Peptides against a protein of PDB entry 1ZZD. Designs and how they scored, part 115

Target 1, 109 residues: chain A of PDB entry 1ZZD
Amino acid sequence: FQVVNPYLLRDLVDLGIWDEGMKQYLITQNGSIQGLPNVPQELKDLYKTVWEISQKTIINMAADRSVYIDQSHSLNLFLRAPTMGKLTSMHFYGWKKGLKTGMYYLRTQ

## One batch from the design tools (peptide; made by RFdiffusion4, then SolubleMPNN)

Design b2_p27_4_s2 (from b2_p27_4, 13 letters changed)
Fold by OpenDDE base, seed 5:
Structure b2_p27_4_s2 (fold): chain B 109 residues (1-109), chain A 27 residues (1-27)
Amino acid sequence: as target 1 above (109 residues)
Amino acid sequence: GFSDEEIKELLEELEEEKEKEELEEEE
């Protein structure tokens, strides 16, 4: 299964661009929206970190905790940048909310 | 912003969720 953040799904639906084609595209892109021309850049920026964290976690599921810690430290560096601080907070908040409310599952037909 | 500890907790939660999903798929 390809897991997608439910808030990303909501935003895509709200934009009116969610359809079967986009669903299939996301599956092939492992949930990344970065390559979509019809998605506002602001949303791409918003979900970039969330996507990266999720994918890294999935890919390195069997990795030891040190790998995850390295990722956390890397991301925390962005938090220290004033311009990126708010976005990063939003990334993690949205991600956390997604975990708590469940994830949306995409499956290839 | 989020602390390193908060990020760690989030990553652990994600890992646990994925492990659960994998177990459910295997059943």
Scores: peptide ipSAE 0.016, ipTM 0.401, DockQ to the pose 0.026
Fold by OpenDDE base, seed 1:
Structure b2_p27_4_s2 (fold): chain B 109 residues (1-109), chain A 27 residues (1-27)
Amino acid sequence: as target 1 above (109 residues)
Amino acid sequence: GFSDEEIKELLEELEEEKEKEELEEEE
């Protein structure tokens, strides 16, 4: 199964680009927004690391449920500045909180 | 919150898990 970071969902909604098509795209991209032309680069940079951290959670969940997910894409550590790291931390916390309070499932297995 | 170092460690763990999965696929 695949879940989406609730803060990412919020930001995509705020941009007015969230729809069923976007949902399906994210499924095919395993949650990555890096290929989206209509997303500001600043958000791409922010969510690059956040996405990577979120993948660990997804991997753990998938492993627990005996569901295979594609993790073949290369990992890029992006901690460009302390401020970015702090923002990443905040989003990671938000992601974790989202897992506890309710997850947005793109699909389930 | 998480420090930059903690985030780095998490990402390193993620990479290790990916490597493990790749090895399992090769078996």
Scores: peptide ipSAE 0.022, ipTM 0.379, DockQ to the pose 0.042
Fold by OpenDDE base, seed 2:
Structure b2_p27_4_s2 (fold): chain B 109 residues (1-109), chain A 27 residues (1-27)
Amino acid sequence: as target 1 above (109 residues)
Amino acid sequence: GFSDEEIKELLEELEEEKEKEELEEEE
């Protein structure tokens, strides 16, 4: 199943664009909203990092500890970049809360 | 920014959630 951040789901609902079509789109896009023209860039920037972390983590599930550490360092460097630095706190706060509250599973009807 | 340790913790939590998902898919 495709997992999505519950806060992303909330934001899409708040935008009034959440429907069955959007659900199917997210499934086909592996949870990415980057290609959506009707989503504010700020939200794209916010959830880009969330999505990237998620994808990297999924990839690393079968990886050794060394690869895991490398991913962590890479993510840290990415987050410290000027482009993402301003969003870092907001990103991880929301993301961490999302993890604590569980992930939302997109399933076919 | 966040420390490497904080990111590792978050990644670990995500892996746990993914493991949960996989278990649910197997049921």
Scores: peptide ipSAE 0.015, ipTM 0.375, DockQ to the pose 0.051
Fold by OpenDDE base, seed 3:
Order: C-alpha cells, then sequence, then structure tokens
Structure b2_p27_4_s2 (fold): chain B 109 residues (1-109), chain A 27 residues (1-27)
C-alpha cells in the first residue's frame, strides 16, 4: 500500500485530476506529486515537505500498527529541513489533523 | 533532519499561529 494524507487527496480531487491514473502514479512515486505537470507549484512546495514528514510518520505508524507499506521505492527516511516561508500555518494545521484522523491507503488493482 | 519531538513542536507552533489568524479574521 501507498499511504497518502487525506488533504492531498482532497486537493487533487478539487483540482479535478484525481482518477485511476493518478492513483497509480502516486503509488509508483511513493506519494510524491513533484513530477505532476498539472499541479500548481504552490501545492508542490507544500507537499514536498509534507511528503518528507509523512514518510517518517508512516514508518513510525507502521512500526506500531503492523501496517503493510509498499517499500518497492526508496523511502525518505531523513526529513529535510523545510522551507518555512513556503508553508502556511493553515496548511500545516490541516495536515496535522489529517495525520490524526488517519491516512488513505492506495493499492494497485 | 528533524527529530519526532522537533516535528511535534513545529506542528504545535503552526497550529497556534493558525488559531490566532482565525481569531483575527473573525473580528
Amino acid sequence: as target 1 above (109 residues)
Amino acid sequence: GFSDEEIKELLEELEEEKEKEELEEEE
């Protein structure tokens, strides 16, 4: 499974670009949206850091819950220092709530 | 990289900032 935070999923749905192809793309890209041409740069900047934090969080969660995570692609085990100026408090708050409420699990069908 | 504690602290600070902004917008 590929874990995705629900706010990223919401944003992709709001953009009207969420479909089966997008789902498969996220699986192959380990949840990263950086390579998507149809995503605004602002969202890319936001979810670059979110993705890095999520990777660490997912690992911690998996250790606790014995959740299967697709590790066919290299995991970002080390969180890079975020560019704080690109991330609004509002976005981080939403992301934090998303982590508390759970993650969405993608799988190939 | 950040420790888990650093991540928690960062998120708490950002949450507090958002709450302040929301209060200011509602006034």
Scores: peptide ipSAE 0.016, ipTM 0.350, DockQ to the pose 0.064

Design b2_p27_4_s3 (from b2_p27_4, 13 letters changed)
Fold by OpenDDE base, seed 5:
Structure b2_p27_4_s3 (fold): chain B 109 residues (1-109), chain A 27 residues (1-27)
Amino acid sequence: as target 1 above (109 residues)
Amino acid sequence: DFTDEEIKELLEELEKLKKEEEEKKLE
């Protein structure tokens, strides 16, 4: 499954460009907006340098407040510096937490 | 990052959960 940065989701909604097409695009791009033509460059630059939160925190937040997507695929997260080791660890942690179905985004509360 | 001990525990739990899911499909 995949989870998207909740602040990114908020900004896309505020821009009025969030739709099913955008969702599918982000899934294929591992959360990256760099290739989107309808996103302001300022926003792209901002999310190049978005701060990291702990993997455990991300998974915990996802378990509590995520929206599940109906797909079965490998875990993908929008991380500043993703590694295979981190992704693997997060996948196993997510499984233990009952995250058997893919998640697209976290809700901001 | 997760420690080696944490990863070991998660792997064990993962295998357990997979086995349970497979058993449910056989019923």
Scores: peptide ipSAE 0.017, ipTM 0.339, DockQ to the pose 0.136
Fold by OpenDDE base, seed 2:
Structure b2_p27_4_s3 (fold): chain B 109 residues (1-109), chain A 27 residues (1-27)
Amino acid sequence: as target 1 above (109 residues)
Amino acid sequence: DFTDEEIKELLEELEKLKKEEEEKKLE
């Protein structure tokens, strides 16, 4: 169960390394960029954090899984159309909602 | 769509959450 930040793909495009090969790599690696030698460590650290929290966000949003119903399909959609504003907005909205829940949970632990 | 500023705020919140999780040893 993987969640990929939609801006990851944008950042890869900005780096000029987005291509069909990269697309296939991300699919096989479940969206992880940690093994990519041509990605700055700063971005690896950023998306490592995002990835870790994303997994927990899915759990925290157990009451509303609409954004994360089909992660595989969602990943494929992002890979095919990373600039889809609607999907991006839904992703980050769901993320923020889950994040708030998670932060509340952490404070109560 | 979210603005760049909104994305920055979100990322800051993510970093905060990560730190708190690390401090509490939550997996």
Scores: peptide ipSAE 0.019, ipTM 0.297, DockQ to the pose 0.046
Fold by OpenDDE base, seed 3:
Structure b2_p27_4_s3 (fold): chain B 109 residues (1-109), chain A 27 residues (1-27)
Amino acid sequence: as target 1 above (109 residues)
Amino acid sequence: DFTDEEIKELLEELEKLKKEEEEKKLE
């Protein structure tokens, strides 16, 4: 059970980006916000974690969890003109979407 | 869901971008 830093939680809420998806994303990243494109650099510096997971590892972990991203076309677009920010955003969005879908399935079963 | 090929391509591109960003940071 990972507890989000209360100050980080406050700052993310103030940014209007806190939701269940963000919570789960942080869990998968051991509390790191370093890869998030929508977070100001000053906050990234403030909340630097001791152990940072590489984006490659995060993607692998997400893939292992069968994160559902029904946006193959969007992926293709990102691969044609990729940026680190876009890749991170796509991963984050995909994770959130996968979590929502998973929760729906759990409730319907 | 991502196909295995899509994941592979994504990871390869991610590594490429990381390398490029590191090189740019050093310049």
Scores: peptide ipSAE 0.007, ipTM 0.292, DockQ to the pose 0.034
Fold by OpenDDE base, seed 1:
Structure b2_p27_4_s3 (fold): chain B 109 residues (1-109), chain A 27 residues (1-27)
Amino acid sequence: as target 1 above (109 residues)
Amino acid sequence: DFTDEEIKELLEELEKLKKEEEEKKLE
């Protein structure tokens, strides 16, 4: 599954700001870089209309990769008072274990 | 692992939160 626009990925790598945190941020933001303070405005302008992957697609990808939370109880706690931060953390944890191929995974259908 | 139900719930909550966040930004 393609998670990140390959051209955007290239530019972020060239800037030296690509890392796991950036990847997870982009996932939660549907590929949007508009909120990133460390990205040049020129790139934000360039990618203002960047292709966005749906959250459903992201979740499907995570599910396909068997996103793992050790205890269902922990997930239940997260769902009791869900916040964007909690959801991001859950996704981050799941993807940390599932995304073994790095950039290849991000560009592969 | 996430169950299908848990995934659906997460997705729904995520969309809800995004909508609320967008509404707050527009205010």
Scores: peptide ipSAE 0.008, ipTM 0.303, DockQ to the pose 0.034

Design b2_p27_4_s4 (from b2_p27_4, 15 letters changed)
Fold by OpenDDE base, seed 2:
Structure b2_p27_4_s4 (fold): chain B 109 residues (1-109), chain A 27 residues (1-27)
Amino acid sequence: as target 1 above (109 residues)
Amino acid sequence: DFTDEEIEKLLKELEELKKKEEELKKL
């Protein structure tokens, strides 16, 4: 099952556009609000799904976390259509960024 | 996401490092 992000739900309610139709829409869109014309762009940017956010950005964020923590943390990447080249380059990019632990989980859409 | 150009660049760098590693292992 899918769970709606509670903060997204709040913001959609605040916009006055939350209803059963919206709920069904989000289910069919795997939580994406990118296609909604009545949602401000700032909210679309804020609530990008794991499939919509740049995986490079995710790796950068993980690297940034690694600067401030002593213990290793897991890195999960989500790819819509992975290729061998893309996977290899992402692993290498993570290494170059000084990640303490490589990619632990790979998810595909 | 990574652009194709970025991917190619990273793969090239990786290949160069692997080559150097193999050369060092032979010494």
Scores: peptide ipSAE 0.048, ipTM 0.483, DockQ to the pose 0.698
Fold by OpenDDE base, seed 3:
Structure b2_p27_4_s4 (fold): chain B 109 residues (1-109), chain A 27 residues (1-27)
Amino acid sequence: as target 1 above (109 residues)
Amino acid sequence: DFTDEEIEKLLKELEELKKKEEELKKL
């Protein structure tokens, strides 16, 4: 299966840092480049995996979309290491943002 | 994502709202 995002692959090649070692690193890290010291922060911010994207940002985006629709889009959240406090906070945060539909899917890694 | 401080703040706000909700249920 596709381990490396094709756009990420392109950008890594353009940076001249793509090699077999980089490939193996990404496989081991499930596609994450966050730990690479030789990658610009701009690219790290751009190529976050679903587990690295801020769930607060996702909730904000869902709330923003909800302004223009009669029913909120289903909210899908991905958490690597959920705690009860974090889950409760996320749910409450979504509620405060006026989401009409609660958390529809919660996925954990 | 959420900092520990943000989580604590949100949980505190939720706790306060829950208390208000319980008070309203008694009416």
Scores: peptide ipSAE 0.041, ipTM 0.476, DockQ to the pose 0.660
Fold by OpenDDE base, seed 1:
Structure b2_p27_4_s4 (fold): chain B 109 residues (1-109), chain A 27 residues (1-27)
Amino acid sequence: as target 1 above (109 residues)
Amino acid sequence: DFTDEEIEKLLKELEELKKKEEELKKL
């Protein structure tokens, strides 16, 4: 059982491309529409899954939020194929951006 | 996301900071 984003569903219906085949495709792709050639890029950008979002962007957003929050929020990072170099650089990048907490939760696909 | 070049630059910068840290510890 996988729940499709209801807003994504709406947009796909509006595009006229929603059908049983599309439903099955999304299930197999864990909700990703990135591989669909008939979907506008702007929608692909809008509906990126956690695995498709730039980790740099996530860190930047966390850094921006940290300025305005009293309590540090846990940072969650999602990587499909992390390397030690990438992880180290990401952690260092976060530190440079002034994240109040050095703690982030890494999830891998 | 992070390019290979960006990763290399960050790692280089980190290494430089580590060197400085070690130098400071020796003082």
Scores: peptide ipSAE 0.052, ipTM 0.513, DockQ to the pose 0.640
Fold by OpenDDE base, seed 5:
Structure b2_p27_4_s4 (fold): chain B 109 residues (1-109), chain A 27 residues (1-27)
Amino acid sequence: as target 1 above (109 residues)
Amino acid sequence: DFTDEEIEKLLKELEELKKKEEELKKL
């Protein structure tokens, strides 16, 4: 949809580093700022793209909030080096984490 | 990322669940 997160855009403007060159860079990097030397590390940490976070971490974060995970995120993570075994295991892990979360809520209700 | 050991464990668990599901379908 959009290449640049609107909040990231705001922060880059506030830093005074937003320009046409920056825009083109982000387009080629699919929104990643990790390679930019003039961006503070705290912003890099804040605006990690989905493919810049470990698959397990993404799943865990999703599971903390929902019993169901977004499978599209899982699929996107494996575009770099997809193996069926790893893909299947991660999908199952996500499902399993969702169940655990669900059971937790059932016990506490 | 998932280690090879973690992947193997998860795949084994999945296979066991699939087996149980098939057994339930027979009842």
Scores: peptide ipSAE 0.040, ipTM 0.451, DockQ to the pose 0.398

Design b2_p27_5_s1 (from b2_p27_5, 12 letters changed)
Fold by OpenDDE base, seed 4:
Structure b2_p27_5_s1 (fold): chain B 109 residues (1-109), chain A 27 residues (1-27)
Amino acid sequence: as target 1 above (109 residues)
Amino acid sequence: KEEEEDEKFDEEVLKELEEEEKKKELE
């Protein structure tokens, strides 16, 4: 049983650093924010005592808040109810494709 | 095997994210 602080995701959103990349990073890091350079130390200190959350919990929290870069893609993944491993890989795949497209767009503007 | 492939893929995505962040910091 993992105790998840529901305010962690809120705080990241409030900081304006929440995006699909951040979501995937947290999944990979099992919810740890300690390695994030763009997170204030005060916030790291606040959550250092919080239990590490599972990848499943992170995904669920993100889904519940409906905070996605590609919301339609994310919804499709959830509707399929894949295994955790497959879900993570598919999310990363979707994000990677979005990143490549986004980078192309940003470079042309 | 599938899990190992997924892990490698995840690492690649994280690397790309880090590279993008570094570029943004330099600009």
Scores: peptide ipSAE 0.014, ipTM 0.281, DockQ to the pose 0.075
Fold by OpenDDE base, seed 5:
Structure b2_p27_5_s1 (fold): chain B 109 residues (1-109), chain A 27 residues (1-27)
Amino acid sequence: as target 1 above (109 residues)
Amino acid sequence: KEEEEDEKFDEEVLKELEEEEKKKELE
């Protein structure tokens, strides 16, 4: 959790988009929000100077994590014509959905 | 358990930030 900038955390909470999925996404992206579709560009520009990994790394990580998405058909569609935005969105979505499922299982155990 | 701990941590961080902002506004 300490990977997330405290001010970024606040801003994401203010946007109402902070959740466990977002948290895990940020951890896997080393704090990067550049690929998040639901974050205003102004915030992306602001935190770009704080800590960002290479776009190539982000894409690679997003592609790797997208394998864990439950919606395999959607994954295949995105891989046919991959864009950075799509891959990142898939990564975020995959983590969010994966965590939600995990939490469900934890609650049922 | 870990999720609860993480949530508590997040809340603590947010509270600290709010307190710092309030302090700056009073200065």
Scores: peptide ipSAE 0.011, ipTM 0.269, DockQ to the pose 0.013; fails the geometry check
Fold by OpenDDE base, seed 3:
Structure b2_p27_5_s1 (fold): chain B 109 residues (1-109), chain A 27 residues (1-27)
Amino acid sequence: as target 1 above (109 residues)
Amino acid sequence: KEEEEDEKFDEEVLKELEEEEKKKELE
């Protein structure tokens, strides 16, 4: 599945920040770049959508099932009480630390 | 395999966008 806007993809490539880690991050954020510190505010404003799913809603949607993200050799995250902040921090931290693999499954207990 | 397919898709999209940009620059 593809959640990244093709124009956003282009812009991220132009910024030199597109990689597998970024891709997986965006998947977990439902395509939102609003939380990325290394993205210019101009781009955040450009891709801000009225119908963007709230972070809380995204987490709630994921809380009752395992979320399939990527079939590749990616990490599995298991959280008992996931919050959007925690998920964002973990995933972004992994990306910043050079993890080039995404999340295979997000699971909650 | 899915990752490879997704990467190919991304590359294809990027290529198309680059071509469109080139056309716009030439106009």
Scores: peptide ipSAE 0.010, ipTM 0.257, DockQ to the pose 0.013
Fold by OpenDDE base, seed 2:
Structure b2_p27_5_s1 (fold): chain B 109 residues (1-109), chain A 27 residues (1-27)
Amino acid sequence: as target 1 above (109 residues)
Amino acid sequence: KEEEEDEKFDEEVLKELEEEEKKKELE
């Protein structure tokens, strides 16, 4: 839960796009908003530095994701060619649509 | 329960930022 830059959190709230889905997306992207289509380019430029985080922070974020996966994920996903981007998008979409759980198992076709 | 705790944390962070902004405006 402590993976989002507080200033970024504020700006996302001001844009009205902060929700659980957005939070999960940012977790998977280590706080990066560069891939978000609904964020103004000005904000992307401003928060380029958010991508540069300490190794300790990266580990903590990874641990947080692991806890989420172990405790909350129950959905089985089948992807032919899974990428981080696809996984992130699916997870983000799932949360925005009100899913209480995410990917428990990733399987390739 | 975990979601509720996360939401509370986010709200607290936002409140702190608002207070800091007000302080800067007074300086």
Scores: peptide ipSAE 0.012, ipTM 0.268, DockQ to the pose 0.014

Design b2_p27_5_s2 (from b2_p27_5, 15 letters changed)
Fold by OpenDDE base, seed 5:
Structure b2_p27_5_s2 (fold): chain B 109 residues (1-109), chain A 27 residues (1-27)
Amino acid sequence: as target 1 above (109 residues)
Amino acid sequence: SEEKKEEEFYEEELKKLEEEKKKLEEL
């Protein structure tokens, strides 16, 4: 299950670049926007930082659930007994925490 | 498939966000 940041979706919509092509791009890129030419560098930096923090959060949260981490830089979670509800809750909570911390770090740099 | 599941997730979450934004703008 791919980690999806709901704030990223919002920001892409606000930039006016969300379309079917973008959706497919994100799926193939595991949620990364680093390769997008029309995205401000500040936003790329933001979600890079958030991504790293969120991965740590998700790993910690899922430690007791026998979760397999596919890739450290492109997090895909595989649970032994996965349910969409559990995965969604974990991802949203993790991203929310990661976003808050990430924004703090960027502001202090 | 996993790809279809991800597509559905993006679509559903985007819809929710758009609806929430619309509601906020109406206030």
Scores: peptide ipSAE 0.023, ipTM 0.382, DockQ to the pose 0.020
Fold by OpenDDE base, seed 4:
Structure b2_p27_5_s2 (fold): chain B 109 residues (1-109), chain A 27 residues (1-27)
Amino acid sequence: as target 1 above (109 residues)
Amino acid sequence: SEEKKEEEFYEEELKKLEEEKKKLEEL
């Protein structure tokens, strides 16, 4: 599934516009907020530069996702000796890495 | 479904954010 950038989620919550409708919208729009009328343009511009800007950025993000996908497969290996703590730590570590590289969202299989 | 998993993720993250916000408000 697709995981939207948690910074975006935070910003939407801070704006007080996060609700079930917003959640469903983001799911169907691959995390894009560009079409939302109740989101400030400044916020749209911010996340546009993260995800919806240049082909170069998209390619870079795709490369980063590939690294994360590899990590997610590694995560599955922990199921042989599963601890919820390890699973959570690995997941969030990968997510944090993606955020540091400017990833807009992560996709897991 | 993938959609359900995504929804669950958002709900969990929202909860975490709300808890964090509460901590910030207490400072």
Scores: peptide ipSAE 0.021, ipTM 0.410, DockQ to the pose 0.018
Fold by OpenDDE base, seed 1:
Structure b2_p27_5_s2 (fold): chain B 109 residues (1-109), chain A 27 residues (1-27)
Amino acid sequence: as target 1 above (109 residues)
Amino acid sequence: SEEKKEEEFYEEELKKLEEEKKKLEEL
């Protein structure tokens, strides 16, 4: 299961490019907008940083629990004006909440 | 405890984000 970043959704709506096709694209691309030609580079850079932090968090959690988690089911969360530490903690909490609710994460040992 | 305060903070923030996502996906 993947949660699309609501701030990314807002930005895509503001650009006037949000539709069902875009939604499916983001799902298949694991929340990445790097391949979208109609998105300003400034936004790509912003969400690239968030993506890198999220992936690091997932890797660390997977290593800690001796399981591999498929990146296709990773969370993509963002807070307004966050510190790097706050983003990491929020991602960790979101992932933990997902597991508690019985959300499906593809994982292997 | 401080841990509980932190958990409550993140739970509230996640709820806000989920509500915002729902509103945006309904557009």
Scores: peptide ipSAE 0.033, ipTM 0.264, DockQ to the pose 0.024
Fold by OpenDDE base, seed 3:
Structure b2_p27_5_s2 (fold): chain B 109 residues (1-109), chain A 27 residues (1-27)
Amino acid sequence: as target 1 above (109 residues)
Amino acid sequence: SEEKKEEEFYEEELKKLEEEKKKLEEL
């Protein structure tokens, strides 16, 4: 399961580069922005150290719970104003319910 | 409780996702 960091989403929106294409890119790249040429390096560095590491940790935790994450299909869940903690909790809730398809969480403005 | 409300929200959203999943499987 994938989560878009609400701060990352904000920053991408502020840069004016957020669109459906960007969304699909993030899905395919597991939330990584490292390959985006139009993102400032300072943001890449920031989210490399904060978000990407956190995502890896979450995925590892999910693996420890013997949850298979199917990335073949991504189902999008848009939340109005989630905290990172809430998003994480919801991911685990979905995993506990046995969702086998990728859940992708985005914060809606 | 706030926790209960949150769980209910998750359940409703998961239900929607499962329905979408079912539709995708039929394609």
Scores: peptide ipSAE 0.026, ipTM 0.267, DockQ to the pose 0.033

